Peptides against a protein of PDB entry 5EG6. Designs and how they scored, part 80

Target 1, 151 residues: chain A of PDB entry 5EG6
Amino acid sequence: RLRSQTVSTRYLHVEGGNFHASSQQWGAFYIHLLDDDESEGEEFTVRDGYIHYGQTVKLVCSVTGMALPRLIIRKVDKQTALLDADDPVSQLHKCAFYLKDTERMYLCLSQERIIQFQATPCPKEQNKEMINDGASWTIISTDKAEYTFYE

## One batch from the design tools (peptide; made by RFdiffusion4, then SolubleMPNN)

Design b1_p24_2_s1 (from b1_p24_2, 10 letters changed)
Fold by OpenDDE base, seed 4:
Structure b1_p24_2_s1 (fold): chain B 151 residues (1-151), chain A 24 residues (1-24)
Amino acid sequence: as target 1 above (151 residues)
Amino acid sequence: SLDPSKMRDISPLLMKPKKIYKAP
């Protein structure tokens, strides 16, 4: 299980007030759990607890304090984001970060940049959206905690 | 390769939170 905590992800870091990509750097971020009804803003309330897919999170750079907009963390299966998965987030699985209240926009690595990239709907699978490889992320906890994988 | 029509700048959405509250 993944809880609200400091985490790292490859290729993502903050420089000059912007999020950038680097193959040589791992950014340190705090992943905050928000209530589903938490509004966007410069002030927000965070919750303690284990994070499940489908929940709203805030990624805040541990160094600069810069934050991405509210994200919904979604489970990734192959090249698709699952819209209805709600099991606990596993660090052994890839995840995607949907920008909340957008038209299928996901946090995406493109060359040296972090961008929004629009997922493609799956016509025959309404619970899935097709994402590219750049929109699939791996999260590694920086805490000295044990995590269990659940199938 | 990424389809440019599906790309959007994220920079305008970035911010530095002024206050982060902890729920009880």
Scores: peptide ipSAE 0.394, ipTM 0.881, DockQ to the pose 0.671
Fold by OpenDDE base, seed 3:
Structure b1_p24_2_s1 (fold): chain B 151 residues (1-151), chain A 24 residues (1-24)
Amino acid sequence: as target 1 above (151 residues)
Amino acid sequence: SLDPSKMRDISPLLMKPKKIYKAP
């Protein structure tokens, strides 16, 4: 299970104030659990505890301090994101990061860039959205679990 | 290749947090 802590993910790293992709690099991030009603901003409140699918999270680069917009972490089944899964996040399974308050926009790796990519609704399954491989992420916890505070 | 019409830049949305509060 995953909780608010530092994590690593393949490809994703920050350079020059922007998120980039590298096939040879793993980025170190802190994944913060937010309340569902937490607003977007340069200041925010985080919670401790286990993260469940469907919850709102913030990814902050442990090195540069750069942060992505609020994301909803979703469970992935094959090439689909599950919209109604709410069980604890498993590091053994791929996940997707839905950009909160968008029209099916997901965090996606395309070539050497990190982008938003719009998922396609599943006609026969309303609780699923079709995503590509670039929108499927693998994250693992790291031994470095210290909380990072930015001022 | 991915459909370019479904792609958007995320760079403008990036920010550096000034302060992160920890809930009690």
Scores: peptide ipSAE 0.399, ipTM 0.879, DockQ to the pose 0.638
Fold by OpenDDE base, seed 5:
Structure b1_p24_2_s1 (fold): chain B 151 residues (1-151), chain A 24 residues (1-24)
Amino acid sequence: as target 1 above (151 residues)
Amino acid sequence: SLDPSKMRDISPLLMKPKKIYKAP
């Protein structure tokens, strides 16, 4: 299970005031749990507890302090993001970061850059969106915590 | 092989938080 804590993910790092990607780098971030109704801003309130899929999070670079906009962490099944999954986030299992209040925009790796990429609705499954491999992220906790994998 | 029409820059959305509050 994943709590509000420092985490690492491959590729993602901050350089020159922007988020970039490198195949040899794992960026360190603090993942903050927010209330669903927390507004975007330079000031925000964070919560303690285990993070579940579907919840709103803030990803803050541990080195630079730069933050991504509010994200909804979503469970990934193959090449689809699940919109209604609400179980605890599993470490080392792929997840997707939906940019909150956007038209299906997800945090995505493109070459050496981090971008927003629009997911495609699944025609026959309203609870899923099709994402590419670049929008699937592996999260590793950098804090000492109990590890539990959820399939 | 990503569709450029579905891409947007994320730089304009980046911010450095001034204060992070912990819920009581």
Scores: peptide ipSAE 0.362, ipTM 0.871, DockQ to the pose 0.675
Fold by OpenDDE base, seed 1:
Structure b1_p24_2_s1 (fold): chain B 151 residues (1-151), chain A 24 residues (1-24)
Amino acid sequence: as target 1 above (151 residues)
Amino acid sequence: SLDPSKMRDISPLLMKPKKIYKAP
């Protein structure tokens, strides 16, 4: 299970105050759990505990302190984000980061850039949204602020 | 390839938090 802690994800790191993508260099982030009603801002309150799918989180770069906007972490099944999953987040299981209060916008890797990408509704399954591979992320816990991964 | 109409820049939304509070 994943809790508020330092984590790392492939294809995401901060350099020069901006978020960048890399297939080899991994960035380390502190994943903060927020209340569902926590507002966006330069100041925010974080909670301790195990993170569940559907909850609001903040990803803050452990090195630079730069942060992404509030995200809802969602479970991924194949190429779909599950909207109603609420079980504890599993490390190494693919997840998606919905940008809170947007029209199905997800954190996405495009080429070497981090962008927002709009998911496609699933007409037959209202509890799912179709995402691409670039919007599917793997999270692992780490004690290091930065590392390079080679496969 | 990604549909450009579904893409949006995230850069304007990035921030450096000034203060992070811990819930009591």
Scores: peptide ipSAE 0.362, ipTM 0.872, DockQ to the pose 0.695

Design b1_p24_2_s2 (from b1_p24_2, 11 letters changed)
Fold by OpenDDE base, seed 5:
Structure b1_p24_2_s2 (fold): chain B 151 residues (1-151), chain A 24 residues (1-24)
Amino acid sequence: as target 1 above (151 residues)
Amino acid sequence: SLDPSKMRDISHLLMKPKKIYKAP
């Protein structure tokens, strides 16, 4: 299970006010749990507790303090993001970060940069959206760095 | 293999929070 805490993920790091990616580097972020109705803003309220898929989170760079927009952390099954999964987030399991209130935009790695990438609806599975490998993230708590693996 | 038409920059959405409140 993953609680609101500092975490690390491969590729993602902040440099010069922008999010960048490196295949050999892990960035450290604090993942904050938000209420589902928390609005976007420069000020926000965070909650303690275990994070479940489907919940709204904020990723804040532990070094620069830069934050991504509100995200919904979603469970990944193969090449799809699950829209209705609500079990506790499993560390080291692939997850996707949906940009809240967008048209299926997900946090994605492309050419050493972090971008938004639009997922494709699954015609026969309304509870799934098709994502690519660049939109699948592995996260670990920083106190579990010894379990870090590279694909 | 990513479709460029499905890509969008995210830099303009980045922010540095002024304050983060802790709920009970």
Scores: peptide ipSAE 0.301, ipTM 0.844, DockQ to the pose 0.680
Fold by OpenDDE base, seed 4:
Structure b1_p24_2_s2 (fold): chain B 151 residues (1-151), chain A 24 residues (1-24)
Amino acid sequence: as target 1 above (151 residues)
Amino acid sequence: SLDPSKMRDISHLLMKPKKIYKAP
């Protein structure tokens, strides 16, 4: 299970106050668990605990302290983000970061830059929306805590 | 391939938190 903790993801790092991507770098971030009703702002309250898909999180760069807007971490199945998954986040699975309160905008890597990419609704599956590969992320815990995988 | 119409800049949304509170 993934806890509110320091994590790393491939490509993503902060430089010059902006989020950048590099194929040779893993950025270190703290993933904070927020309440669903936590507002956006320069000040926010975080909670400890295990992170589940569908929950609101903040990614804060461990180096610069820069933060992305509130995100909803979502489970990825192939090239789709699952909107209703609520099981514990697994580091062994790809995830997507939905920008909260947007029209299907996801954190996306495109040509060594971080952008927002709008997912496409799945006509036949209301609980899914299509994302590209750049919007699928692998996260790895950077602490020494033991990780347990659950099928 | 990325559809440009689906792309949007994110840099303007970045911020540095001034204070992070920890819930009990």
Scores: peptide ipSAE 0.308, ipTM 0.846, DockQ to the pose 0.673
Fold by OpenDDE base, seed 1:
Structure b1_p24_2_s2 (fold): chain B 151 residues (1-151), chain A 24 residues (1-24)
Amino acid sequence: as target 1 above (151 residues)
Amino acid sequence: SLDPSKMRDISHLLMKPKKIYKAP
């Protein structure tokens, strides 16, 4: 299970103040748990504890301190993001990062760049949204704040 | 391939937090 801590994920890293992607690089990030009502801003309050799907998180680069907007971490089932999953986040499962307060925009890898990608509603399943492989992420815990892994 | 109509840049949304508070 995943708690607020330093994590790494394939592709995602920060360089020159921007988020970049590399198939050969795993970036290290702090994943911070936020309250659901925490507002976006230059200052925010983080919580301790185990992270559950559906909760709001902040990804902060452990090296540069750069941060992505507030995200909702969602469970992934095949090519779909589950909107109502609320079990503890498992490092064994892929996850998706919904950009909070957007119209189904997810953090996505596209041609070695990080972008927003709009998920497609599932007509027959209102609790699911169709995402692509680039919007499916694997994250692992790291022991140190500054950790970089190259494949 | 990705549908371009579903793609948006995220660069303008990036920031460096000034301060991160720890909840009591």
Scores: peptide ipSAE 0.313, ipTM 0.847, DockQ to the pose 0.694
Fold by OpenDDE base, seed 3:
Structure b1_p24_2_s2 (fold): chain B 151 residues (1-151), chain A 24 residues (1-24)
Amino acid sequence: as target 1 above (151 residues)
Amino acid sequence: SLDPSKMRDISHLLMKPKKIYKAP
């Protein structure tokens, strides 16, 4: 199970104020659990506990402190994101990061950059959206220590 | 290859948090 903690994912790292990708690097991030009603901002409240698919999270670079917009973590089945999965996040499965309050935009690796990529609806499966490999992420827990923010 | 029409930059949405609060 995944909790609000320090995690690592392949490719993703921050350089020059932007998120970049490298096939040879694993980026370290803090994944924070947010309330579903938490607004976007430079100040936010994080929760302890196990993260479930469908919940809102914040990814913060452990090195630079740069943060992505609020994301909804979703379960991945092959090349589809599951919209209604709500079980605890498993590190054994790939996940997708939906950018909250967008039209099916997902965090995606393209070339050596991190971008938004629009998923395609699945007409015959309303609980799924079609994504690509670049929008599928593997998360590995690296540290149980709590993140302390320093201004 | 990915469809460029479905791609958007995210760099302008990045920010550095000023404070992160712990819920009670």
Scores: peptide ipSAE 0.293, ipTM 0.835, DockQ to the pose 0.638

Design b1_p24_2_s3 (from b1_p24_2, 13 letters changed)
Fold by OpenDDE base, seed 3:
Structure b1_p24_2_s3 (fold): chain B 151 residues (1-151), chain A 24 residues (1-24)
Amino acid sequence: as target 1 above (151 residues)
Amino acid sequence: MLDPSKMRDISSLLMKPKKIYKAK
């Protein structure tokens, strides 16, 4: 199970005020659990506990303190994001990060940059959206128990 | 290969939190 904690995912890191990916670097991020009704802002309230698919999270770089917009973490099945999964997040499975309040925009790795990529609806499976490999992420917990970033 | 028409920049959406509150 995944709790609000410091994690690593793919080759994600922050450079020059932007999120980038490098095959030689793994960044450390804190994944914060937010209430579903938490608004976007530079100040926000985080919750302790186990993270479930469908919940709202914030990814904050543990080094630079840079943060992505609010995300909904979703379970991935092959090349599809599951819209109705609500079980606890497992580090054994890939996940996708839906940008909250967008039209199917997901956090995606393209070349060496992090972008938004629009998922394709699945007409025959309304509870799924088709994503690509770049929008599938693997999360692993780190030894760091508490979040601290440096300015 | 990704369809460029489905791509959008995210840089302008990045921010540095000023304060993070912990719920009790």
Scores: peptide ipSAE 0.350, ipTM 0.858, DockQ to the pose 0.656
Fold by OpenDDE base, seed 4:
Order: sequence, then C-alpha cells, then structure tokens
Structure b1_p24_2_s3 (fold): chain B 151 residues (1-151), chain A 24 residues (1-24)
Amino acid sequence: as target 1 above (151 residues)
Amino acid sequence: MLDPSKMRDISSLLMKPKKIYKAK
C-alpha cells in the first residue's frame, strides 16, 4: 500500500520553476493526501494514511518545493483510467493523475515535457476514460517500507 | 502521437506552497 510519503516517478522533475521530463532522471516528490474538500491554494492541509485510488493528492517536488495542482490519483487498466476504483494504490501498477475540477485533464508526458492531456470518454463504459500512454505513471516509494500487493 | 486539441500547458498552474498544515 502507498502511504502519504516521498515517492519517485520516472521522467518527472522540476527545473527552473517548471515541470520537465527526462528519460534519464527520476524526480523525487512528496505525495500528500488531502481531504476531498480541500481547496486549492498556497496553503493546504495534509493527512496521514494510506492512499486509495480516487483520493485527492498533492505532488510537491522535494527539491524545489514546487507543486502541481490538486490531483486525483486513479487506477489504470490497460489504456483507461478507472473513475470509480477505490482500492489502495499499488506501486506495482500504473496510475494516472487527474487534474481535479477539469474536463478530464490528466498529467501527461509528451516529448520530454509535462502537459495536460484530455482523456476521451468511453461511450460504453461510464466508469472509464481513455488516456494516452504518457498519462500512465509508475511511482516508487523512496522510503524503506513494507509493501503489500493486492490483486 | 498526441492530438494537439487535447493538450494544454500546465506551467501556469504550478505554485510553491507557502505553508503545509498537518492534520491532527
């Protein structure tokens, strides 16, 4: 299970006040768990605990302190983001970061830069929306902690 | 290849938190 903790993800790092991507770098971030009703701002309250899909998180660069807007971490199944998954986040599975309060905008890697990319609704599956491969992320805990896999 | 119509810049949304509170 993933806790509110320091994590790393491939490509993503901050340079010059902007988020950039590099195939040779793993950026270190702290993933903060927020309440669902936490507002966007330069000040926010974080919670301890295990992170579940569907919860609101803040990614803060451990080096620069720069932060992305509030994100909802979502489970990925193949090339789709699951909108209703609520099980504990697994580091062994890819995840997607939905920009909260947007029209299906996801954090996406494109040609060594970070952008927002709009997911496409799945007509026959309201609980899914199609994302680009660049919007699928692998996160790795930088803390020495026991990990449990859930099928 | 990504559809440009689905792409949007994120730089303007970045911020540096001034204070992070920890809930009890």
Scores: peptide ipSAE 0.339, ipTM 0.857, DockQ to the pose 0.675
Fold by OpenDDE base, seed 5:
Structure b1_p24_2_s3 (fold): chain B 151 residues (1-151), chain A 24 residues (1-24)
Amino acid sequence: as target 1 above (151 residues)
Amino acid sequence: MLDPSKMRDISSLLMKPKKIYKAK
C-alpha cells in the first residue's frame, strides 16, 4: 500500500522549472492525497492516509517544490488505465496519472520530456482507456530506493 | 510512435504551491 509520502519515479525530475525525463534517473516527489472536490490552486489541503486508485493526488517535486496539476492515480492493466479501480495503490505496480478535468490527458514520457498525452477510449470497455508505455509509471517510496530498477 | 496530435505541453500548468494545508 502507498500512503501520502515522498516517492520516487523513473524518468521524472524537475530542471529549470520544467519537468524532464531521464531513463537513468529517478526523481523524488511527495505525493499528496486530496479530497475529490479539492479545487486547483496555489493553495490546497491535503489528507493523510493510504492512497487508493481513483483518488486525486498532487505530485510535488521534493527539490524544487514545483507541482503538477491535480492528478487521478489510476491502476494500469497491460496497456490500459482502469477508470473504476479503487483498491489501494500497490508500489512497484504500474500506474497512470490522469490530469483531472481533462479530455483523457495523461502524464506521459516523450523524448526525454514530460507531456500530456490523450488516451484512447476503449469502445468495448467503458471502464478502460488505452495508454502507451510512456504513460505507465512505476513508483516507489523513497525509503525503498534500494529497489530501484532500470530497463 | 506517439501521435503528435494527442500531445500537449505541460509546462504552463506547473506551479509552486504557496501554501499546503494539512487537514485534521
Scores: peptide ipSAE 0.345, ipTM 0.862, DockQ to the pose 0.681
Fold by OpenDDE base, seed 1:
Structure b1_p24_2_s3 (fold): chain B 151 residues (1-151), chain A 24 residues (1-24)
Amino acid sequence: as target 1 above (151 residues)
Amino acid sequence: MLDPSKMRDISSLLMKPKKIYKAK
């Protein structure tokens, strides 16, 4: 299970004040748990504890201090993000990062860049949204500032 | 290939937090 801590994600790192993607370089981020009602801003309050799907989080680069907007971490099942999953986040499962207060925009890898990508509603399943592979992330705990991935 | 109509830039949304508070 995942708690508020330093984590690494494949294809995500910060360089020159911008978020970049790399197949080999993993960025180290501190994942902060926020209250659901925490507002966006340059100052925010973080919580301790284990993170559950559906909760609001902040990803802050452990090296540069740069942060992404508030995200809702969602469980991924195949090519869908589950909107109502609320179990503890597992490092064994893929996850998606919904940009909070957007119209189904998710953090997405596209051609070595990090972008927002709009998920497609699932007509038959209101609790799911169709995402692509680039919007499906694997996160692992790390105590390192940087992680180099080799397959 | 991703549908361009579904893509948006994220760079303008990036920030460096001035202060992070810990809940007590």
Scores: peptide ipSAE 0.349, ipTM 0.862, DockQ to the pose 0.693

Design b1_p24_2_s4 (from b1_p24_2, 11 letters changed)
Fold by OpenDDE base, seed 2:
Structure b1_p24_2_s4 (fold): chain B 151 residues (1-151), chain A 24 residues (1-24)
Amino acid sequence: as target 1 above (151 residues)
Amino acid sequence: ALDPSKMRDISPLLMKPKKIYKAP
Protein backbone atom coordinates (compact mmCIF):
# COMPACT_ATOMS: atom_id res chain seq x y z
CA ARG B 1 0.00 0.00 0.00
CA LEU B 2 1.00 3.58 -0.64
CA ARG B 3 0.91 6.29 1.99
CA SER B 4 1.82 9.95 2.07
CA GLN B 5 5.56 9.71 1.58
CA THR B 6 8.46 10.21 -0.75
CA VAL B 7 8.04 8.44 -4.07
CA SER B 8 9.71 8.17 -7.44
CA THR B 9 8.14 8.05 -10.88
CA ARG B 10 9.49 7.67 -14.37
CA TYR B 11 9.24 10.38 -17.01
CA LEU B 12 8.78 13.18 -14.48
CA HIS B 13 11.43 15.44 -13.00
CA VAL B 14 12.05 19.12 -12.40
CA GLU B 15 14.82 21.09 -14.04
CA GLY B 16 15.17 24.83 -14.23
CA GLY B 17 11.92 25.37 -12.41
CA ASN B 18 9.89 23.35 -14.88
CA PHE B 19 8.62 19.82 -15.07
CA HIS B 20 10.32 17.75 -17.72
CA ALA B 21 10.01 14.26 -19.08
CA SER B 22 12.70 11.62 -19.35
CA SER B 23 12.38 7.96 -20.20
CA GLN B 24 15.78 7.40 -18.62
CA GLN B 25 15.12 9.05 -15.29
CA TRP B 26 13.00 8.61 -12.18
CA GLY B 27 12.22 11.83 -10.36
CA ALA B 28 11.77 12.01 -6.61
CA PHE B 29 8.61 13.55 -5.18
CA TYR B 30 6.62 13.89 -2.04
CA ILE B 31 3.09 12.66 -2.42
CA HIS B 32 0.87 14.37 0.13
CA LEU B 33 -2.63 13.36 1.12
CA LEU B 34 -5.10 16.24 1.28
CA ASP B 35 -8.62 16.51 2.57
CA ASP B 36 -11.23 16.49 -0.15
CA ASP B 37 -12.20 20.04 0.79
CA GLU B 38 -8.66 21.42 0.87
CA SER B 39 -8.39 24.45 -1.39
CA GLU B 40 -5.68 25.20 -3.90
CA GLY B 41 -3.03 27.60 -2.69
CA GLU B 42 0.54 28.33 -1.74
CA GLU B 43 -0.23 27.03 1.72
CA PHE B 44 -2.09 23.81 2.39
CA THR B 45 -2.59 21.17 5.05
CA VAL B 46 -1.54 17.57 4.57
CA ARG B 47 -2.39 14.39 6.42
CA ASP B 48 -0.58 11.19 7.16
CA GLY B 49 -2.05 7.87 6.22
CA TYR B 50 -2.59 5.38 3.49
CA ILE B 51 -3.76 6.82 0.19
CA HIS B 52 -6.87 5.47 -1.51
CA TYR B 53 -7.94 5.90 -5.09
CA GLY B 54 -10.26 8.86 -5.42
CA GLN B 55 -8.46 10.92 -2.80
CA THR B 56 -6.86 14.30 -3.38
CA VAL B 57 -3.07 14.46 -3.42
CA LYS B 58 -0.25 16.92 -4.00
CA LEU B 59 2.95 16.03 -5.82
CA VAL B 60 5.90 18.14 -4.72
CA CYS B 61 9.37 17.81 -6.18
CA SER B 62 11.71 16.78 -3.39
CA VAL B 63 14.59 18.72 -4.90
CA THR B 64 13.11 21.99 -6.11
CA GLY B 65 9.92 22.17 -4.08
CA MET B 66 7.85 22.79 -7.19
CA ALA B 67 4.33 21.42 -6.98
CA LEU B 68 1.62 20.32 -9.35
CA PRO B 69 -1.95 21.45 -8.75
CA ARG B 70 -4.25 19.30 -6.67
CA LEU B 71 -4.72 15.88 -8.19
CA ILE B 72 -7.13 13.03 -7.69
CA ILE B 73 -5.30 9.74 -7.90
CA ARG B 74 -7.32 7.22 -9.89
CA LYS B 75 -6.98 3.55 -10.59
CA VAL B 76 -6.13 2.51 -14.13
CA ASP B 77 -7.60 -0.45 -15.96
CA LYS B 78 -5.80 -0.91 -19.27
CA GLN B 79 -6.40 2.40 -21.05
CA THR B 80 -9.15 3.69 -18.79
CA ALA B 81 -9.26 5.60 -15.54
CA LEU B 82 -11.74 4.32 -12.99
CA LEU B 83 -13.82 7.09 -11.46
CA ASP B 84 -15.30 5.21 -8.53
CA ALA B 85 -12.45 3.02 -7.31
CA ASP B 86 -11.67 3.72 -3.66
CA ASP B 87 -9.42 0.87 -2.56
CA PRO B 88 -5.90 1.52 -1.25
CA VAL B 89 -3.39 2.56 -3.87
CA SER B 90 -1.11 -0.29 -4.88
CA GLN B 91 2.39 0.22 -6.17
CA LEU B 92 1.85 -2.86 -8.33
CA HIS B 93 -0.68 -1.04 -10.49
CA LYS B 94 -0.53 1.98 -12.72
CA CYS B 95 -2.41 5.09 -11.70
CA ALA B 96 -3.66 8.28 -13.29
CA PHE B 97 -3.64 11.80 -11.92
CA TYR B 98 -6.79 13.77 -12.62
CA LEU B 99 -6.39 17.52 -12.29
CA LYS B 100 -9.02 18.40 -9.74
CA ASP B 101 -11.92 20.60 -10.86
CA THR B 102 -11.14 20.27 -14.57
CA GLU B 103 -12.99 18.77 -17.50
CA ARG B 104 -11.34 15.36 -17.42
CA MET B 105 -7.79 16.72 -17.63
CA TYR B 106 -5.05 14.29 -16.65
CA LEU B 107 -1.32 14.56 -16.10
CA CYS B 108 0.21 13.20 -19.28
CA LEU B 109 3.53 12.55 -20.96
CA SER B 110 3.64 13.71 -24.57
CA GLN B 111 6.94 13.17 -26.32
CA GLU B 112 9.34 14.85 -23.90
CA ARG B 113 6.87 17.20 -22.25
CA ILE B 114 4.46 17.00 -19.37
CA ILE B 115 1.02 18.29 -20.31
CA GLN B 116 -2.63 18.14 -19.45
CA PHE B 117 -4.58 15.77 -21.64
CA GLN B 118 -8.35 15.51 -21.75
CA ALA B 119 -9.74 12.04 -21.25
CA THR B 120 -12.60 10.80 -23.39
CA PRO B 121 -15.81 9.67 -21.70
CA CYS B 122 -16.73 6.03 -22.08
CA PRO B 123 -20.24 6.03 -23.55
CA LYS B 124 -21.19 2.63 -22.20
CA GLU B 125 -19.38 2.88 -18.88
CA GLN B 126 -20.04 6.02 -16.88
CA ASN B 127 -17.56 5.01 -14.20
CA LYS B 128 -14.67 5.02 -16.68
CA GLU B 129 -12.99 7.46 -19.01
CA MET B 130 -10.42 6.67 -21.66
CA ILE B 131 -6.85 7.86 -21.21
CA ASN B 132 -3.68 7.44 -23.24
CA ASP B 133 -0.66 5.45 -22.16
CA GLY B 134 1.13 8.68 -21.41
CA ALA B 135 -1.40 9.38 -18.67
CA SER B 136 -0.64 6.10 -16.88
CA TRP B 137 1.99 6.38 -14.18
CA THR B 138 3.99 3.98 -12.08
CA ILE B 139 5.19 5.12 -8.69
CA ILE B 140 7.48 3.46 -6.18
CA SER B 141 8.26 4.30 -2.59
CA THR B 142 11.62 5.76 -1.74
CA ASP B 143 13.38 6.31 1.56
CA LYS B 144 15.47 9.21 0.35
CA ALA B 145 13.82 12.46 -0.69
CA GLU B 146 16.76 13.75 -2.71
CA TYR B 147 17.35 10.50 -4.57
CA THR B 148 17.09 10.37 -8.36
CA PHE B 149 17.26 7.11 -10.28
CA TYR B 150 18.70 6.82 -13.78
CA GLU B 151 18.20 3.81 -16.02
CA ALA A 1 0.07 11.01 -31.90
CA LEU A 2 -2.17 12.76 -29.40
CA ASP A 3 -5.01 15.03 -30.43
CA PRO A 4 -3.73 18.59 -29.98
CA SER A 5 -7.23 19.83 -29.21
CA LYS A 6 -7.16 17.78 -26.03
CA MET A 7 -3.82 19.13 -24.85
CA ARG A 8 -3.18 21.99 -22.47
CA ASP A 9 -0.03 23.51 -21.05
CA ILE A 10 0.52 22.72 -17.38
CA SER A 11 3.34 25.20 -16.79
CA PRO A 12 1.06 28.06 -15.72
CA LEU A 13 -0.34 25.88 -12.95
CA LEU A 14 2.99 25.06 -11.35
CA MET A 15 3.92 26.72 -8.09
CA LYS A 16 6.25 26.44 -5.15
CA PRO A 17 4.38 26.12 -1.87
CA LYS A 18 5.30 28.59 0.83
CA LYS A 19 4.14 26.43 3.68
CA ILE A 20 2.87 22.90 4.07
CA TYR A 21 1.02 22.31 7.31
CA LYS A 22 0.71 18.93 8.94
CA ALA A 23 -2.65 18.09 10.40
CA PRO A 24 -2.67 16.95 14.03
Scores: peptide ipSAE 0.429, ipTM 0.891, DockQ to the pose 0.685
Fold by OpenDDE base, seed 5:
Structure b1_p24_2_s4 (fold): chain B 151 residues (1-151), chain A 24 residues (1-24)
Amino acid sequence: as target 1 above (151 residues)
Amino acid sequence: ALDPSKMRDISPLLMKPKKIYKAP
């Protein structure tokens, strides 16, 4: 289970105050749990506890302190983001980060750049949105043990 | 290749939090 903690993800790190992507570097971030009604701002309140899909989170770089906008962490099923999943986040599964209050914009890796990418609605399945591989993320906790990663 | 019409820059949205409060 994932809780508010330090995590690492591939292809995302901060250098010189900017977010960069690298296949060889993993970024260290603290994932903060926010209330659903927490507003965007330079000051915010974080909660302790285990994170569930559908909840609002903040990713803050452990090195620079730079933060992404509020994100909703969503469960991924194949190439789709699930809109109604609410079970505890599992590190065994990929996840997607929806930029809160946008028109289906997701955090996405594209050619070593971090961008927003708009998901495609699934007309036949209203509880799903089609995302690309670059919008699927693997996160690993870093506060319990040290890991060696292989590409 | 990704459709450019579906892409948006995220850089302007980045910020450094001034204060992070811990809820009791």
Scores: peptide ipSAE 0.434, ipTM 0.894, DockQ to the pose 0.679
Fold by OpenDDE base, seed 3:
Formats: sequence, C-alpha cells, structure tokens
Structure b1_p24_2_s4 (fold): chain B 151 residues (1-151), chain A 24 residues (1-24)
Amino acid sequence: as target 1 above (151 residues)
Amino acid sequence: ALDPSKMRDISPLLMKPKKIYKAP
C-alpha cells in the first residue's frame, strides 16, 4: 500500500526549475494526500493515511521543493486509466496521474521532458481512458518518512 | 511518436509551495 510519504519514481527529476526525465535517474518526491476540495495554491493542507485511487495528491520534489499541480492518482490496466477505481494504491502496479480539472490531461514522459498528454476516451468503456506508456508510472516508497526539501 | 496536438507544456504550472499544513 502507498501512503502519504516520500517516494521515488523512475525518470522524473527537477532541473533548472523544470521537471525533466532521465532514463538513468530516479527522482525523490513526497506524495501528499489532499482533500478532494483542497484548492490549488502555494499553501495547502495535507493529510496522513493510505492513498486510494481517485484521490487528490501533490507531488513535491524532495530536493528542490518544486511541486506539480494537483493530481488524481488513477489505476492503470494495461494501456488504460481506470476512472472509477478506488481501492488502495499498490506499488506493484502502474498508475497514472490525471491533472485535476483538465480535459483528460495526464502527466506524461516524452523524450527528455515531462508534459501533459491528453488521454483518449474509450468509446466502449466509459470508465476507462486510453493512455500511452509515457503516462504510466511506477512508484516506490523510500525509507524517508519526513518531508524535507532544499531551497 | 506521440501526437503533438495532444501535448501541453507543464512548466507554467510548476510552483514552489511556501507552506504545507498538516491536518490534525
């Protein structure tokens, strides 16, 4: 199970104030659990506990302190994101990060850059959206329990 | 290759939090 904690993910790191990708690097992040009604801003409130698919999270770089916009973590089944999954997040499974309040925009790796990529609706399955491999992420918890970043 | 028309820059959305509060 995944909880609000420090995690690492492949490829993702921050350089020069921007998120970048490297096939040989793992970035350290803190994944924060937010309330569904938490607004976007420079200040926000986080909660402890296990993270479930469908919940809103914040990814903050442990090194630079840079943060991504609010994301909804979604379960991935093959090349589709599941819209209605709500079970606890498993580190053994890939996940997708939907940018909250967008039109199917997902966090995506493209070459050396992190971008938003629009998922394609599944015409036969309304509870699924088609994503590419770059929008499928693997998260691994670290031994760090406390959030720390360097300014 | 990914469809460029479906891509959007995320850099403008990046920010550095000033304060993170912990819920009691």
Scores: peptide ipSAE 0.415, ipTM 0.882, DockQ to the pose 0.657
Fold by OpenDDE base, seed 4:
Structure b1_p24_2_s4 (fold): chain B 151 residues (1-151), chain A 24 residues (1-24)
Amino acid sequence: as target 1 above (151 residues)
Amino acid sequence: ALDPSKMRDISPLLMKPKKIYKAP
């Protein structure tokens, strides 16, 4: 299970106050759990606990302190983000980061850049949005963690 | 190749938190 902790993800790192992508670098971030009603701002309150899909999180660079906007971590299944999944986040599965309060914008790797990329609705499946491969992320805990698999 | 019409810069949204509070 994933909890509020320091994590790493490939390609994503901060340089010069901006988020950049590098195939040769793993960025270290602290993933903070926020309340669903926590407002965006330079000051915010974080919670301890295990992170579930659908919850609001903040990614803060452990080195520079730079932060992304509030994100909703979502489960990924076959290039789709699941909107209603609420089970505990697994580090062994891909996840997507929806930029909260946007029109289906997701954190996305494009070449050497980190961007927002708009997901495509699934007309026949309202609980899913189509994302590209660049919007699928793998998180690895930098702390000692126990991994549990759920079928 | 990504559709440019679906792309948006995140740079303007980046910030450095001044204070992070711990909930009790």
Scores: peptide ipSAE 0.429, ipTM 0.891, DockQ to the pose 0.674

